Peptides against a protein of PDB entry 7QUU. Designs and how they scored, part 1

All scores and structures are predictions.

Target 1, 43 residues: chain A of PDB entry 7QUU
Amino acid sequence: DAVEPSVEKEYKKIISFRDTVFEGKHQQFLVPNNVRLKFLRDR
Below, numbering starts at 1 at the first letter of every chain, in headers, positions and changes, except where a header shows other numbers.
Peptide ipSAE is a variant of ipSAE made for these designs: the mean of its two directions, with the distance scale d0 fixed at 1.0 Angstrom where the peptide's residues are scored. Compare it only between designs on the same protein; published cut-offs may not carry over.
The geometry check fails a fold that doesn't show the stated peptide or that is severely misdrawn somewhere.

## One batch from the design tools (peptide; made by RFdiffusion4, then SolubleMPNN)

Design b1_p8_1_s1 (from b1_p8_1 with H1D Y4L)
Fold by OpenDDE base, seed 1:
Structure b1_p8_1_s1 (fold): chain B 43 residues (1-43), chain A 8 residues (1-8)
Amino acid sequence: as target 1 above (43 residues)
Amino acid sequence: DPALEKLL
């Protein structure tokens, strides 16, 4: 499925935020879909 | 993006 470029940009911000917050924590934090949607709505 | 695919 082709992810829309706007949606891909917001997912890249979620990934960058995850990688920054969990820098040094080897936790593959699966961002739950509800948390993803909250992050997208809070911007 | 392989980082996005791992997130989805």
Scores: peptide ipSAE 0.035, ipTM 0.544, DockQ to the pose 0.062
Fold by OpenDDE base, seed 5:
Structure b1_p8_1_s1 (fold): chain B 43 residues (1-43), chain A 8 residues (1-8)
Amino acid sequence: as target 1 above (43 residues)
Amino acid sequence: DPALEKLL
């Protein structure tokens, strides 16, 4: 399934924000499905 | 992007 380039750009921003906030914590934070769905619904 | 694929 081709993710739209606009949607991919925003997932990259969320990942970059995560990586910046958690820089130095090698914890794979499982983004809870409800939080993932919130970011998708607020658009 | 492997980080995006893990998020999707």
Scores: peptide ipSAE 0.036, ipTM 0.551, DockQ to the pose 0.064
Fold by OpenDDE base, seed 4:
Structure b1_p8_1_s1 (fold): chain B 43 residues (1-43), chain A 8 residues (1-8)
Amino acid sequence: as target 1 above (43 residues)
Amino acid sequence: DPALEKLL
């Protein structure tokens, strides 16, 4: 799937946020696809 | 990006 460079940059921020918030927490934070898509649409 | 593919 061709992801636009702007959208890929925002996904990298979500990944970095996930990794920071869950660092040392063995909790798989499944970001629901609807919440992720909302975050990308509200910008 | 493999980190993005793992997130999707």
Scores: peptide ipSAE 0.038, ipTM 0.554, DockQ to the pose 0.060
Fold by OpenDDE base, seed 3:
Order: structure tokens, then sequence, then C-alpha cells
Structure b1_p8_1_s1 (fold): chain B 43 residues (1-43), chain A 8 residues (1-8)
């Protein structure tokens, strides 16, 4: 199953956020104010 | 991507 390159980039951000929270690393991800995760809109 | 494959 080929995941669209846009969706793959969004999943990589979620994984990075998860790993950051679990590692206790407060890395400030600058989420640009206009990056509405498109996959959260279809739920 | 092995990180995406672990999430799916």
Amino acid sequence: as target 1 above (43 residues)
Amino acid sequence: DPALEKLL
C-alpha cells in the first residue's frame, strides 16, 4: 500500500512528537500555525 | 519508511 508523500510527512511529525514526549525531551516543534493535519479533518 | 510502518 503506497502512502501518499503528504500523509507520510504528517505521520513522521506525529512519531517525532510521540518520541519527544516519551523521552522527556521538550523539543519545541514549531508547528506552523497553518499546518492543519489533513488526516485529523476526516474523523 | 520503517518508522511509518511501525505506526500503521
Scores: peptide ipSAE 0.038, ipTM 0.565, DockQ to the pose 0.061

Design b1_p8_1_s2 (from b1_p8_1, 4 letters changed)
Fold by OpenDDE base, seed 1:
Order: C-alpha cells, then sequence, then structure tokens
Structure b1_p8_1_s2 (fold): chain B 43 residues (1-43), chain A 8 residues (1-8)
C-alpha cells in the first residue's frame, strides 16, 4: 500500500522517539494502533 | 517502510 510521505515521516519520528525512550526495549512496545492514529491525525 | 507494513 502506498503510505503517504507525510504519514511515513511522522511514523519515523514515533519510532525514533520510542527507540530513544525505551533503549533497546522498543521491540516489546508495540505502539497501539489507536495511539499511532491519534498522533498522525493531530499533525 | 517495513515497520509500517508490519502494522497494517
Amino acid sequence: as target 1 above (43 residues)
Amino acid sequence: DPALEALE
């Protein structure tokens, strides 16, 4: 599926933030789809 | 992005 470049950019920021906050535990923290969708809609 | 595809 073609992910919009704006959505991909904001997703990469969420992942980078997660990876920074959870120092290698980021694999255990699935950002719930509802939290992801809220973050992407508010921008 | 493979991490986006894993969430679809």
Scores: peptide ipSAE 0.044, ipTM 0.519, DockQ to the pose 0.057
Fold by OpenDDE base, seed 3:
Structure b1_p8_1_s2 (fold): chain B 43 residues (1-43), chain A 8 residues (1-8)
Amino acid sequence: as target 1 above (43 residues)
Amino acid sequence: DPALEALE
C-alpha cells in the first residue's frame, strides 16, 4: 500500500521530536498508533 | 519506510 507523502512527513516529525526529547535516554519510546493517527487527522 | 509499513 502506498503511504501518502503527507503521512510520511508527519511521521518523520514525530520521530525527530522523540529523538530530541529523549536524546541521551536509551529508552525506545513507541508512539501508540492511535496517538500517531490523531496527529495526522487534526491537520 | 519500514516503520510506516508496520502500521498498515
Scores: peptide ipSAE 0.041, ipTM 0.507, DockQ to the pose 0.054
Fold by OpenDDE base, seed 2:
Structure b1_p8_1_s2 (fold): chain B 43 residues (1-43), chain A 8 residues (1-8)
Amino acid sequence: as target 1 above (43 residues)
Amino acid sequence: DPALEALE
């Protein structure tokens, strides 16, 4: 069916957002163990 | 878009 160009644009934004959120959650921030321990000691 | 058609 002919999807309205407006609906296809909003769909592409949802997919791009999903992919950005997925990449951001699966980015293991290799926080050096020394930086992790600094944030725990300065509290 | 084939991924949009799969949601209809």
Scores: peptide ipSAE 0.044, ipTM 0.561, DockQ to the pose 0.029
Fold by OpenDDE base, seed 5:
Structure b1_p8_1_s2 (fold): chain B 43 residues (1-43), chain A 8 residues (1-8)
Amino acid sequence: as target 1 above (43 residues)
Amino acid sequence: DPALEALE
């Protein structure tokens, strides 16, 4: 399915935020796919 | 984005 360019930009921001916050903590959290999709569906 | 497609 063609992901809207808006949703793809927001996903990239969430990943960049995750990486920035968790690189500083040396913690890799496996975010479950259902939790990732929740951040995209609440808009 | 292949990481976004893996979530759908």
Scores: peptide ipSAE 0.050, ipTM 0.529, DockQ to the pose 0.059

Design b1_p8_1_s3 (from b1_p8_1, 5 letters changed)
Fold by OpenDDE base, seed 1:
Structure b1_p8_1_s3 (fold): chain B 43 residues (1-43), chain A 8 residues (1-8)
Amino acid sequence: as target 1 above (43 residues)
Amino acid sequence: DPALKALE
């Protein structure tokens, strides 16, 4: 399946956010609200 | 991307 470049960019942000949260790094990961809401649905 | 493939 050809993942659209926009969707791929959002997934990369979700993964980076997940990894930042999982590593316990209190880094202010500026996830856009749309990507954050997607991350919370995919959890 | 192997990281995207883990979300599929």
Scores: peptide ipSAE 0.028, ipTM 0.488, DockQ to the pose 0.059
Fold by OpenDDE base, seed 5:
Structure b1_p8_1_s3 (fold): chain B 43 residues (1-43), chain A 8 residues (1-8)
Amino acid sequence: as target 1 above (43 residues)
Amino acid sequence: DPALKALE
């Protein structure tokens, strides 16, 4: 399915937030793909 | 976005 431009914008904000909050912490949280997709679909 | 495509 084509990802809606709204969903792509929200995804980019989540990544930017992650990168800002964990900047300098070297903590890569492996968020499962199904959990990421659930978060985007529940909006 | 390549990172978003990896979630589909």
Scores: peptide ipSAE 0.029, ipTM 0.492, DockQ to the pose 0.060
Fold by OpenDDE base, seed 3:
Structure b1_p8_1_s3 (fold): chain B 43 residues (1-43), chain A 8 residues (1-8)
Amino acid sequence: as target 1 above (43 residues)
Amino acid sequence: DPALKALE
């Protein structure tokens, strides 16, 4: 599945936030589909 | 991106 370039930019921000808050390069940050869709719609 | 592929 091709990830849209706008969605890719937002995932990179979520990953950067995870890496800053959790100091752990190896924890899977599972964003629920409903939270992902809300975050993309509210912009 | 390998980090995006891990979120799919």
Scores: peptide ipSAE 0.029, ipTM 0.487, DockQ to the pose 0.060
Fold by OpenDDE base, seed 4:
Structure b1_p8_1_s3 (fold): chain B 43 residues (1-43), chain A 8 residues (1-8)
Amino acid sequence: as target 1 above (43 residues)
Amino acid sequence: DPALKALE
């Protein structure tokens, strides 16, 4: 699936936030896909 | 993107 460039940019912000807040490759905060898509639509 | 694929 081709992710739109706008959507990919917002995903990169979510990843950067995850990596900043959770200081390690081992706290997989499983953001459910529906919650992730809601966060991107509400902006 | 490998980081996006790790979220899927």
Scores: peptide ipSAE 0.032, ipTM 0.504, DockQ to the pose 0.062

Design b1_p8_1_s4 (from b1_p8_1, 3 letters changed)
Fold by OpenDDE base, seed 2:
Structure b1_p8_1_s4 (fold): chain B 43 residues (1-43), chain A 8 residues (1-8)
Amino acid sequence: as target 1 above (43 residues)
Amino acid sequence: SPALEKLE
């Protein structure tokens, strides 16, 4: 299935952000109250 | 393929 290059780019950013947060390498971030993110675990 | 989906 062809993933649109825009969607793939945003996916890579989300994964990089997730990994940075879970590794404790991110100092502080603000999340707006109306934004919810779900990180899927690898199966 | 991995895809972005809007959360409910």
Scores: peptide ipSAE 0.029, ipTM 0.417, DockQ to the pose 0.079
Fold by OpenDDE base, seed 3:
Structure b1_p8_1_s4 (fold): chain B 43 residues (1-43), chain A 8 residues (1-8)
Amino acid sequence: as target 1 above (43 residues)
Amino acid sequence: SPALEKLE
């Protein structure tokens, strides 16, 4: 499926952020459920 | 698939 180039660009930024912040680390944050997100695996 | 999912 052809992802729109704008969506692909933002997706790549999200993956880069995930990899940079969480590389070799597992940290839990107490965040309210309304703003709490999880990163999915890149597929 | 989206890279982010909101938690319930």
Scores: peptide ipSAE 0.032, ipTM 0.453, DockQ to the pose 0.178
Fold by OpenDDE base, seed 4:
Structure b1_p8_1_s4 (fold): chain B 43 residues (1-43), chain A 8 residues (1-8)
Amino acid sequence: as target 1 above (43 residues)
Amino acid sequence: SPALEKLE
């Protein structure tokens, strides 16, 4: 799948954020209640 | 490819 370089950069940021949250770096961020994202496995 | 899915 040809992913645009811009989209790939944004994806990498999102994955880094996901991994940071799961590694127990407890930064409380306010997520709007109407926005929930499921991360599909990248493996 | 890995993807993000919005949960409603």
Scores: peptide ipSAE 0.034, ipTM 0.460, DockQ to the pose 0.122
Fold by OpenDDE base, seed 1:
Structure b1_p8_1_s4 (fold): chain B 43 residues (1-43), chain A 8 residues (1-8)
Amino acid sequence: as target 1 above (43 residues)
Amino acid sequence: SPALEKLE
């Protein structure tokens, strides 16, 4: 898929964040009330 | 492809 460079850059940040959280590099993070998010599998 | 999905 031809992903726009801007979208690809933000996607890479999201994946990096996901991996950092799952690796236990973050002790806690703030989540807005009534928001539940699932990280999708990478390509 | 979306990286995040909002859960219902």
Scores: peptide ipSAE 0.033, ipTM 0.457, DockQ to the pose 0.165

Design b1_p8_2_s1 (from b1_p8_2 with T3E W7L)
Fold by OpenDDE base, seed 4:
Structure b1_p8_2_s1 (fold): chain B 43 residues (1-43), chain A 8 residues (1-8)
Amino acid sequence: as target 1 above (43 residues)
Amino acid sequence: IEELKELI
């Protein structure tokens, strides 16, 4: 099944967010609930 | 933190 180009773009945003939050630093940045809610609303 | 690992 060809992944729709819109779905691939959203997937790349999710992966970039994962990598920024989990791979990026020894700082447990509690992603502020407002940033989490913004990311979920920009779908 | 665990809840974010399950959501991503």
Scores: peptide ipSAE 0.026, ipTM 0.435, DockQ to the pose 0.059
Fold by OpenDDE base, seed 5:
Structure b1_p8_2_s1 (fold): chain B 43 residues (1-43), chain A 8 residues (1-8)
Amino acid sequence: as target 1 above (43 residues)
Amino acid sequence: IEELKELI
């Protein structure tokens, strides 16, 4: 099953956001006020 | 609020 290019693009944004937040790089991501991301920590 | 639950 090929992941649709739209879904892959949103996935890559979410991973880049994770990596930036966990690296302690305080880039102010403009998260839309109507979108809540819930991160599962990879154990 | 669209909860993107569990993508990471």
Scores: peptide ipSAE 0.025, ipTM 0.417, DockQ to the pose 0.197
Fold by OpenDDE base, seed 3:
Structure b1_p8_2_s1 (fold): chain B 43 residues (1-43), chain A 8 residues (1-8)
Amino acid sequence: as target 1 above (43 residues)
Amino acid sequence: IEELKELI
């Protein structure tokens, strides 16, 4: 099953965000609660 | 921070 190019692009953004937030050395990026909730609601 | 690890 070929993942749609739109879904693959979103998945790559989620992974890149995960890797930046969790593998990025000890800076609590205070993701404003408003940006956190916008990313989850634009689906 | 842990609650975000389970969601992403």
Scores: peptide ipSAE 0.026, ipTM 0.441, DockQ to the pose 0.059
Fold by OpenDDE base, seed 2:
Structure b1_p8_2_s1 (fold): chain B 43 residues (1-43), chain A 8 residues (1-8)
Amino acid sequence: as target 1 above (43 residues)
Amino acid sequence: IEELKELI
């Protein structure tokens, strides 16, 4: 089943957000809680 | 923050 290009783009954004916020870049970039919640609300 | 790690 070909993943819809829209769903693949959203998935890549979620992974990039996870890596930036949780996998050690979180100490360099204080992502405000408002930006985290905005990323989840732009669905 | 932990709740977001489980959701993603």
Scores: peptide ipSAE 0.025, ipTM 0.440, DockQ to the pose 0.057

Design b1_p8_2_s3 (from b1_p8_2, 5 letters changed)
Fold by OpenDDE base, seed 4:
Structure b1_p8_2_s3 (fold): chain B 43 residues (1-43), chain A 8 residues (1-8)
Amino acid sequence: as target 1 above (43 residues)
Amino acid sequence: IDELIKLI
């Protein structure tokens, strides 16, 4: 079954968020709390 | 944060 285009778009957002949070742990700058909270509210 | 990365 082809993954619905809406589900694929949400999956790509989850992966981009994971990668941003991972990068933010290795950078001197933590991922801003507003970006994290926006992602969790837009789901 | 670590728990959230483990859930994604």
Scores: peptide ipSAE 0.031, ipTM 0.464, DockQ to the pose 0.055
Fold by OpenDDE base, seed 5:
Structure b1_p8_2_s3 (fold): chain B 43 residues (1-43), chain A 8 residues (1-8)
Amino acid sequence: as target 1 above (43 residues)
Amino acid sequence: IDELIKLI
């Protein structure tokens, strides 16, 4: 099953965002309006 | 600090 190129592009952005946040890099990722990311901080 | 990024 070929993942649609749109979905693969969104997935790659989510992974790049994750990796940048874990690296402590404050890069503003343009999250697509259809994709909401929530930071779960375990307090 | 375990930051979990969850897709909503």
Scores: peptide ipSAE 0.024, ipTM 0.429, DockQ to the pose 0.150
Fold by OpenDDE base, seed 1:
Structure b1_p8_2_s3 (fold): chain B 43 residues (1-43), chain A 8 residues (1-8)
Amino acid sequence: as target 1 above (43 residues)
Amino acid sequence: IDELIKLI
């Protein structure tokens, strides 16, 4: 299923926010690379 | 915030 480019852009913002908040709260936890949502990989 | 981190 192709996610619309508009919806993908909104998801990328939400996850950048999540990752920033998570890294800020969990600076002592190695955020496993598998917790980075697989859809933030630029194809 | 923690609820939002769990939902995403």
Scores: peptide ipSAE 0.031, ipTM 0.481, DockQ to the pose 0.156
Fold by OpenDDE base, seed 3:
Structure b1_p8_2_s3 (fold): chain B 43 residues (1-43), chain A 8 residues (1-8)
Amino acid sequence: as target 1 above (43 residues)
Amino acid sequence: IDELIKLI
C-alpha cells in the first residue's frame, strides 16, 4: 500500500519525538506494525 | 491515532 506523503511525514514526526523522549530515558520503544498500519489507514 | 498517543 502506497502511504500518502502527508501521512508518512506525520509518522516520521511521531517517531522523531518518541526517539528524543526515550533516548533521554535510556529506553528503546518500537511502534508495533499493527499500530503503524492503523494510523496510516485512519487517514 | 489514539493508540499512538497512548504509546508516547
Scores: peptide ipSAE 0.030, ipTM 0.460, DockQ to the pose 0.245

Design b1_p8_2_s4 (from b1_p8_2, 4 letters changed)
Fold by OpenDDE base, seed 3:
Structure b1_p8_2_s4 (fold): chain B 43 residues (1-43), chain A 8 residues (1-8)
Amino acid sequence: as target 1 above (43 residues)
Amino acid sequence: IKELEELI
């Protein structure tokens, strides 16, 4: 089943955000909790 | 943080 282009765009944003959050735990740049919560609210 | 990691 082809994933709808809207769902694929949302999934890519979630993955990019995950990777940024995880990288930010291992790198000097922690993604702030307010930015994390904004991403979840804008869904 | 834990809840966000479980959602992603």
Scores: peptide ipSAE 0.023, ipTM 0.422, DockQ to the pose 0.059; fails the geometry check
Fold by OpenDDE base, seed 4:
Structure b1_p8_2_s4 (fold): chain B 43 residues (1-43), chain A 8 residues (1-8)
Amino acid sequence: as target 1 above (43 residues)
Amino acid sequence: IKELEELI
């Protein structure tokens, strides 16, 4: 089944957010709550 | 943070 281009774009955003949050756990700086809340609002 | 780890 061809994943619709809209769904693939949303999936890429989720993966980029996961990776940013994961990197931010290994950095002394947690990903700011405003960036997390922006991602959840843009969904 | 834990709830966000379960959503990702």
Scores: peptide ipSAE 0.023, ipTM 0.410, DockQ to the pose 0.055
Fold by OpenDDE base, seed 5:
Structure b1_p8_2_s4 (fold): chain B 43 residues (1-43), chain A 8 residues (1-8)
Amino acid sequence: as target 1 above (43 residues)
Amino acid sequence: IKELEELI
């Protein structure tokens, strides 16, 4: 099944965010809880 | 962070 180009673009943003937050050894990016909740709701 | 690891 070909993933729609819109869904693939959103997935790439989620992966880039994951890699930035988790591969960054020990920087607690204080992403405010409201910005985290916006990212999860815009999915 | 751990709760976000379980969602991804």
Scores: peptide ipSAE 0.024, ipTM 0.426, DockQ to the pose 0.059
Fold by OpenDDE base, seed 1:
Structure b1_p8_2_s4 (fold): chain B 43 residues (1-43), chain A 8 residues (1-8)
Amino acid sequence: as target 1 above (43 residues)
Amino acid sequence: IKELEELI
């Protein structure tokens, strides 16, 4: 199933955030729940 | 962290 271009753009933002926050699973930044919610809403 | 790892 072809992912809609809008959904693919949102997915790429989520992946970029994952890769930035989790930097290979070794940066345990306690991402506060407010920063998580801001990312999902503002992008 | 765990809930964010399940979502991303």
Scores: peptide ipSAE 0.024, ipTM 0.423, DockQ to the pose 0.063

Design b1_p8_3_s1 (from b1_p8_3, 4 letters changed)
Fold by OpenDDE base, seed 4:
Order: structure tokens, then C-alpha cells, then sequence
Structure b1_p8_3_s1 (fold): chain B 43 residues (1-43), chain A 8 residues (1-8)
């Protein structure tokens, strides 16, 4: 079982959350209630 | 470049 490093799993969740928020793709992400994601658009 | 900040 290739346990992808916890960092890559977290990164995939962040990308998938971005795609859900920006592309309107309904993926249910269990974001922990105490975790907020802030997208910084570089100008 | 898009940066994502995880705030706990």
C-alpha cells in the first residue's frame, strides 16, 4: 500500500476544494469546522 | 500564481 505522504493527500484536498469553489463542481469536502481555506489570488 | 493559505 503506497501511503501517499500526508502532505500530498492534503494538497489534493486543497486543489479539489479550489475546483469545487471556483468551477462549481459539487465535491463534498469534509473541511474540519475549525479549518478555513483562504485563496490568495496573486494580482 | 494562486496561493492557498490553510487557516486553523
Amino acid sequence: as target 1 above (43 residues)
Amino acid sequence: DELVELIK
Scores: peptide ipSAE 0.025, ipTM 0.369, DockQ to the pose 0.181
Fold by OpenDDE base, seed 5:
Structure b1_p8_3_s1 (fold): chain B 43 residues (1-43), chain A 8 residues (1-8)
Amino acid sequence: as target 1 above (43 residues)
Amino acid sequence: DELVELIK
C-alpha cells in the first residue's frame, strides 16, 4: 500500500472540502475538530 | 489562484 505523503492526503481533504462546501458535491471528509480551513481566493 | 491555510 503506497502511503500517500501526508501533504497529498491533506491536499485531497482540502479539495474535497471545497467541492462539498462551495460546489455542493457530497464528499465526506474527516477534518479533525482542532483543524480549521481558511480559503484565500486570490483576486 | 486559490490558496488554502490549514490552522491547527
Scores: peptide ipSAE 0.025, ipTM 0.367, DockQ to the pose 0.180
Fold by OpenDDE base, seed 3:
Structure b1_p8_3_s1 (fold): chain B 43 residues (1-43), chain A 8 residues (1-8)
Amino acid sequence: as target 1 above (43 residues)
Amino acid sequence: DELVELIK
């Protein structure tokens, strides 16, 4: 089954994000200038 | 555990 190119692109972004944030891999992901990443520590 | 929030 051919995965739609849109779904594959979003999947690749999710994996890159996971690898960067959770696996400690230094991958650069492009965040749009109107989007901020906030690390929430569970208090 | 550290959660990451995407703020738009």
Scores: peptide ipSAE 0.022, ipTM 0.367, DockQ to the pose 0.173
Fold by OpenDDE base, seed 2:
Structure b1_p8_3_s1 (fold): chain B 43 residues (1-43), chain A 8 residues (1-8)
Amino acid sequence: as target 1 above (43 residues)
Amino acid sequence: DELVELIK
């Protein structure tokens, strides 16, 4: 079992969260109204 | 790869 590095697990959670927020499929993540999400494309 | 920054 390849232990995915902690960074890759965090990255997958971030991408899943992005896709979830933008696809409108999860109304259930109460992003606090004061939290701004900035998606940075790694160059 | 895409990083997400949470700005509070």
Scores: peptide ipSAE 0.029, ipTM 0.372, DockQ to the pose 0.225; fails the geometry check

Design b1_p8_3_s2 (from b1_p8_3, 4 letters changed)
Fold by OpenDDE base, seed 4:
Structure b1_p8_3_s2 (fold): chain B 43 residues (1-43), chain A 8 residues (1-8)
Amino acid sequence: as target 1 above (43 residues)
Amino acid sequence: KELEELIK
């Protein structure tokens, strides 16, 4: 499936968020949902 | 592959 360049950019943000928040690469600070949503927007 | 398989 040819993923549009816009969708690929959003996907890379989601993966970077997964790796940062869920893979324990940063201590599990309970990042508030508003800060999590900011992280997805600001990259 | 659906986006869901990549987030799990």
Scores: peptide ipSAE 0.020, ipTM 0.433, DockQ to the pose 0.048
Fold by OpenDDE base, seed 1:
Structure b1_p8_3_s2 (fold): chain B 43 residues (1-43), chain A 8 residues (1-8)
Amino acid sequence: as target 1 above (43 residues)
Amino acid sequence: KELEELIK
């Protein structure tokens, strides 16, 4: 299935954000779930 | 549908 190039760019941004938040949970700073949800709303 | 699976 050919994913549209627009949709693929949005998926790459969501994956990069997921990975940054996950890395931030493995770093000494637990990113609270409310801060994660605020970031998803502000974009 | 696929976007909701990536956020879960």
Scores: peptide ipSAE 0.021, ipTM 0.449, DockQ to the pose 0.057
Fold by OpenDDE base, seed 3:
Structure b1_p8_3_s2 (fold): chain B 43 residues (1-43), chain A 8 residues (1-8)
Amino acid sequence: as target 1 above (43 residues)
Amino acid sequence: KELEELIK
């Protein structure tokens, strides 16, 4: 399945923000599924 | 591929 270009763009921003704020490539945010779905719907 | 497969 191809990721929609809009979803890929927002994912790249989340990763860039993570890498800037938390100094850790590959930290898994346990973002609850409800918060993930809110972030994708509230934009 | 779901966004969850890219975050693993």
Scores: peptide ipSAE 0.020, ipTM 0.440, DockQ to the pose 0.058
Fold by OpenDDE base, seed 5:
Structure b1_p8_3_s2 (fold): chain B 43 residues (1-43), chain A 8 residues (1-8)
Amino acid sequence: as target 1 above (43 residues)
Amino acid sequence: KELEELIK
């Protein structure tokens, strides 16, 4: 299945956010998934 | 796949 270019762009943002939040000093913060998704939409 | 599964 060809992933639409819009969906692929949103996926890349989610992965980059995941990696930034779960790497290094941020591993201690349990951010709820709903708050993470809101932050990605408002940016 | 739901967006919540990608953040786990």
Scores: peptide ipSAE 0.020, ipTM 0.449, DockQ to the pose 0.065

Design b1_p8_3_s3 (from b1_p8_3, 4 letters changed)
Fold by OpenDDE base, seed 1:
Parts: structure tokens; sequence; C-alpha cells
Structure b1_p8_3_s3 (fold): chain B 43 residues (1-43), chain A 8 residues (1-8)
């Protein structure tokens, strides 16, 4: 499946956000537990 | 590769 360049750009932003949040680089966002977005990559 | 967003 050819992923459109737009979708790939959005995916890269989500991965960067995930990595920044999980690496503790986002210590300033108390993301309430009810706003936790789980990003699953279906393989 | 599909990106699935789960909202709890």
Amino acid sequence: as target 1 above (43 residues)
Amino acid sequence: DELVKLIE
C-alpha cells in the first residue's frame, strides 16, 4: 500500500510526539489519564 | 502500515 506523503508526515509527527512524551522530555504536560492516546501501528 | 488511534 502506497502511504500518501501527507499520511507519512502525520505519522512522523505522532511518533515524535510519542517519543518526546515517553522519554520524559514533556515533564510539563500532565496529560490527564483520560486524554492518553495510545498509538498502535498495525503491521 | 495503518495508524490506529485508540481513545480510552
Scores: peptide ipSAE 0.020, ipTM 0.330, DockQ to the pose 0.187
Fold by OpenDDE base, seed 4:
Structure b1_p8_3_s3 (fold): chain B 43 residues (1-43), chain A 8 residues (1-8)
Amino acid sequence: as target 1 above (43 residues)
Amino acid sequence: DELVKLIE
């Protein structure tokens, strides 16, 4: 099944956000405890 | 690929 272009665009945004907030295993920015962050992880 | 919660 081909991933819809809309879903691929959202995936790329989530990865870009992950890579902006985290470098390797370290968080670059202090995230407030009330903000729940979910990221895509490769299996 | 799975959505993983990293921060609460």
Scores: peptide ipSAE 0.023, ipTM 0.317, DockQ to the pose 0.270
Fold by OpenDDE base, seed 5:
Structure b1_p8_3_s3 (fold): chain B 43 residues (1-43), chain A 8 residues (1-8)
Amino acid sequence: as target 1 above (43 residues)
Amino acid sequence: DELVKLIE
């Protein structure tokens, strides 16, 4: 299935954000302390 | 497609 180029760009940003959060660099992002992101994995 | 959900 050809993922639309817009959705692929958003997915790449989400993966980069996820990886940065897991590296402990999440303090660089303006995420409220009471809010967590749940990432949906593309299957 | 839904890529992210915010949770508190």
Scores: peptide ipSAE 0.021, ipTM 0.334, DockQ to the pose 0.293
Fold by OpenDDE base, seed 2:
Structure b1_p8_3_s3 (fold): chain B 43 residues (1-43), chain A 8 residues (1-8)
Amino acid sequence: as target 1 above (43 residues)
Amino acid sequence: DELVKLIE
């Protein structure tokens, strides 16, 4: 399916943020254990 | 749709 270039750009930002948070590269962002995170993923 | 919104 043709993904709109704007949606793909937002997706890449969300994935980069996710990966950086989970890799511990954002040690300053204590995501509280009760924070429900919303991510985009390839299906 | 190639993109899904996940809630974790």
Scores: peptide ipSAE 0.020, ipTM 0.352, DockQ to the pose 0.246

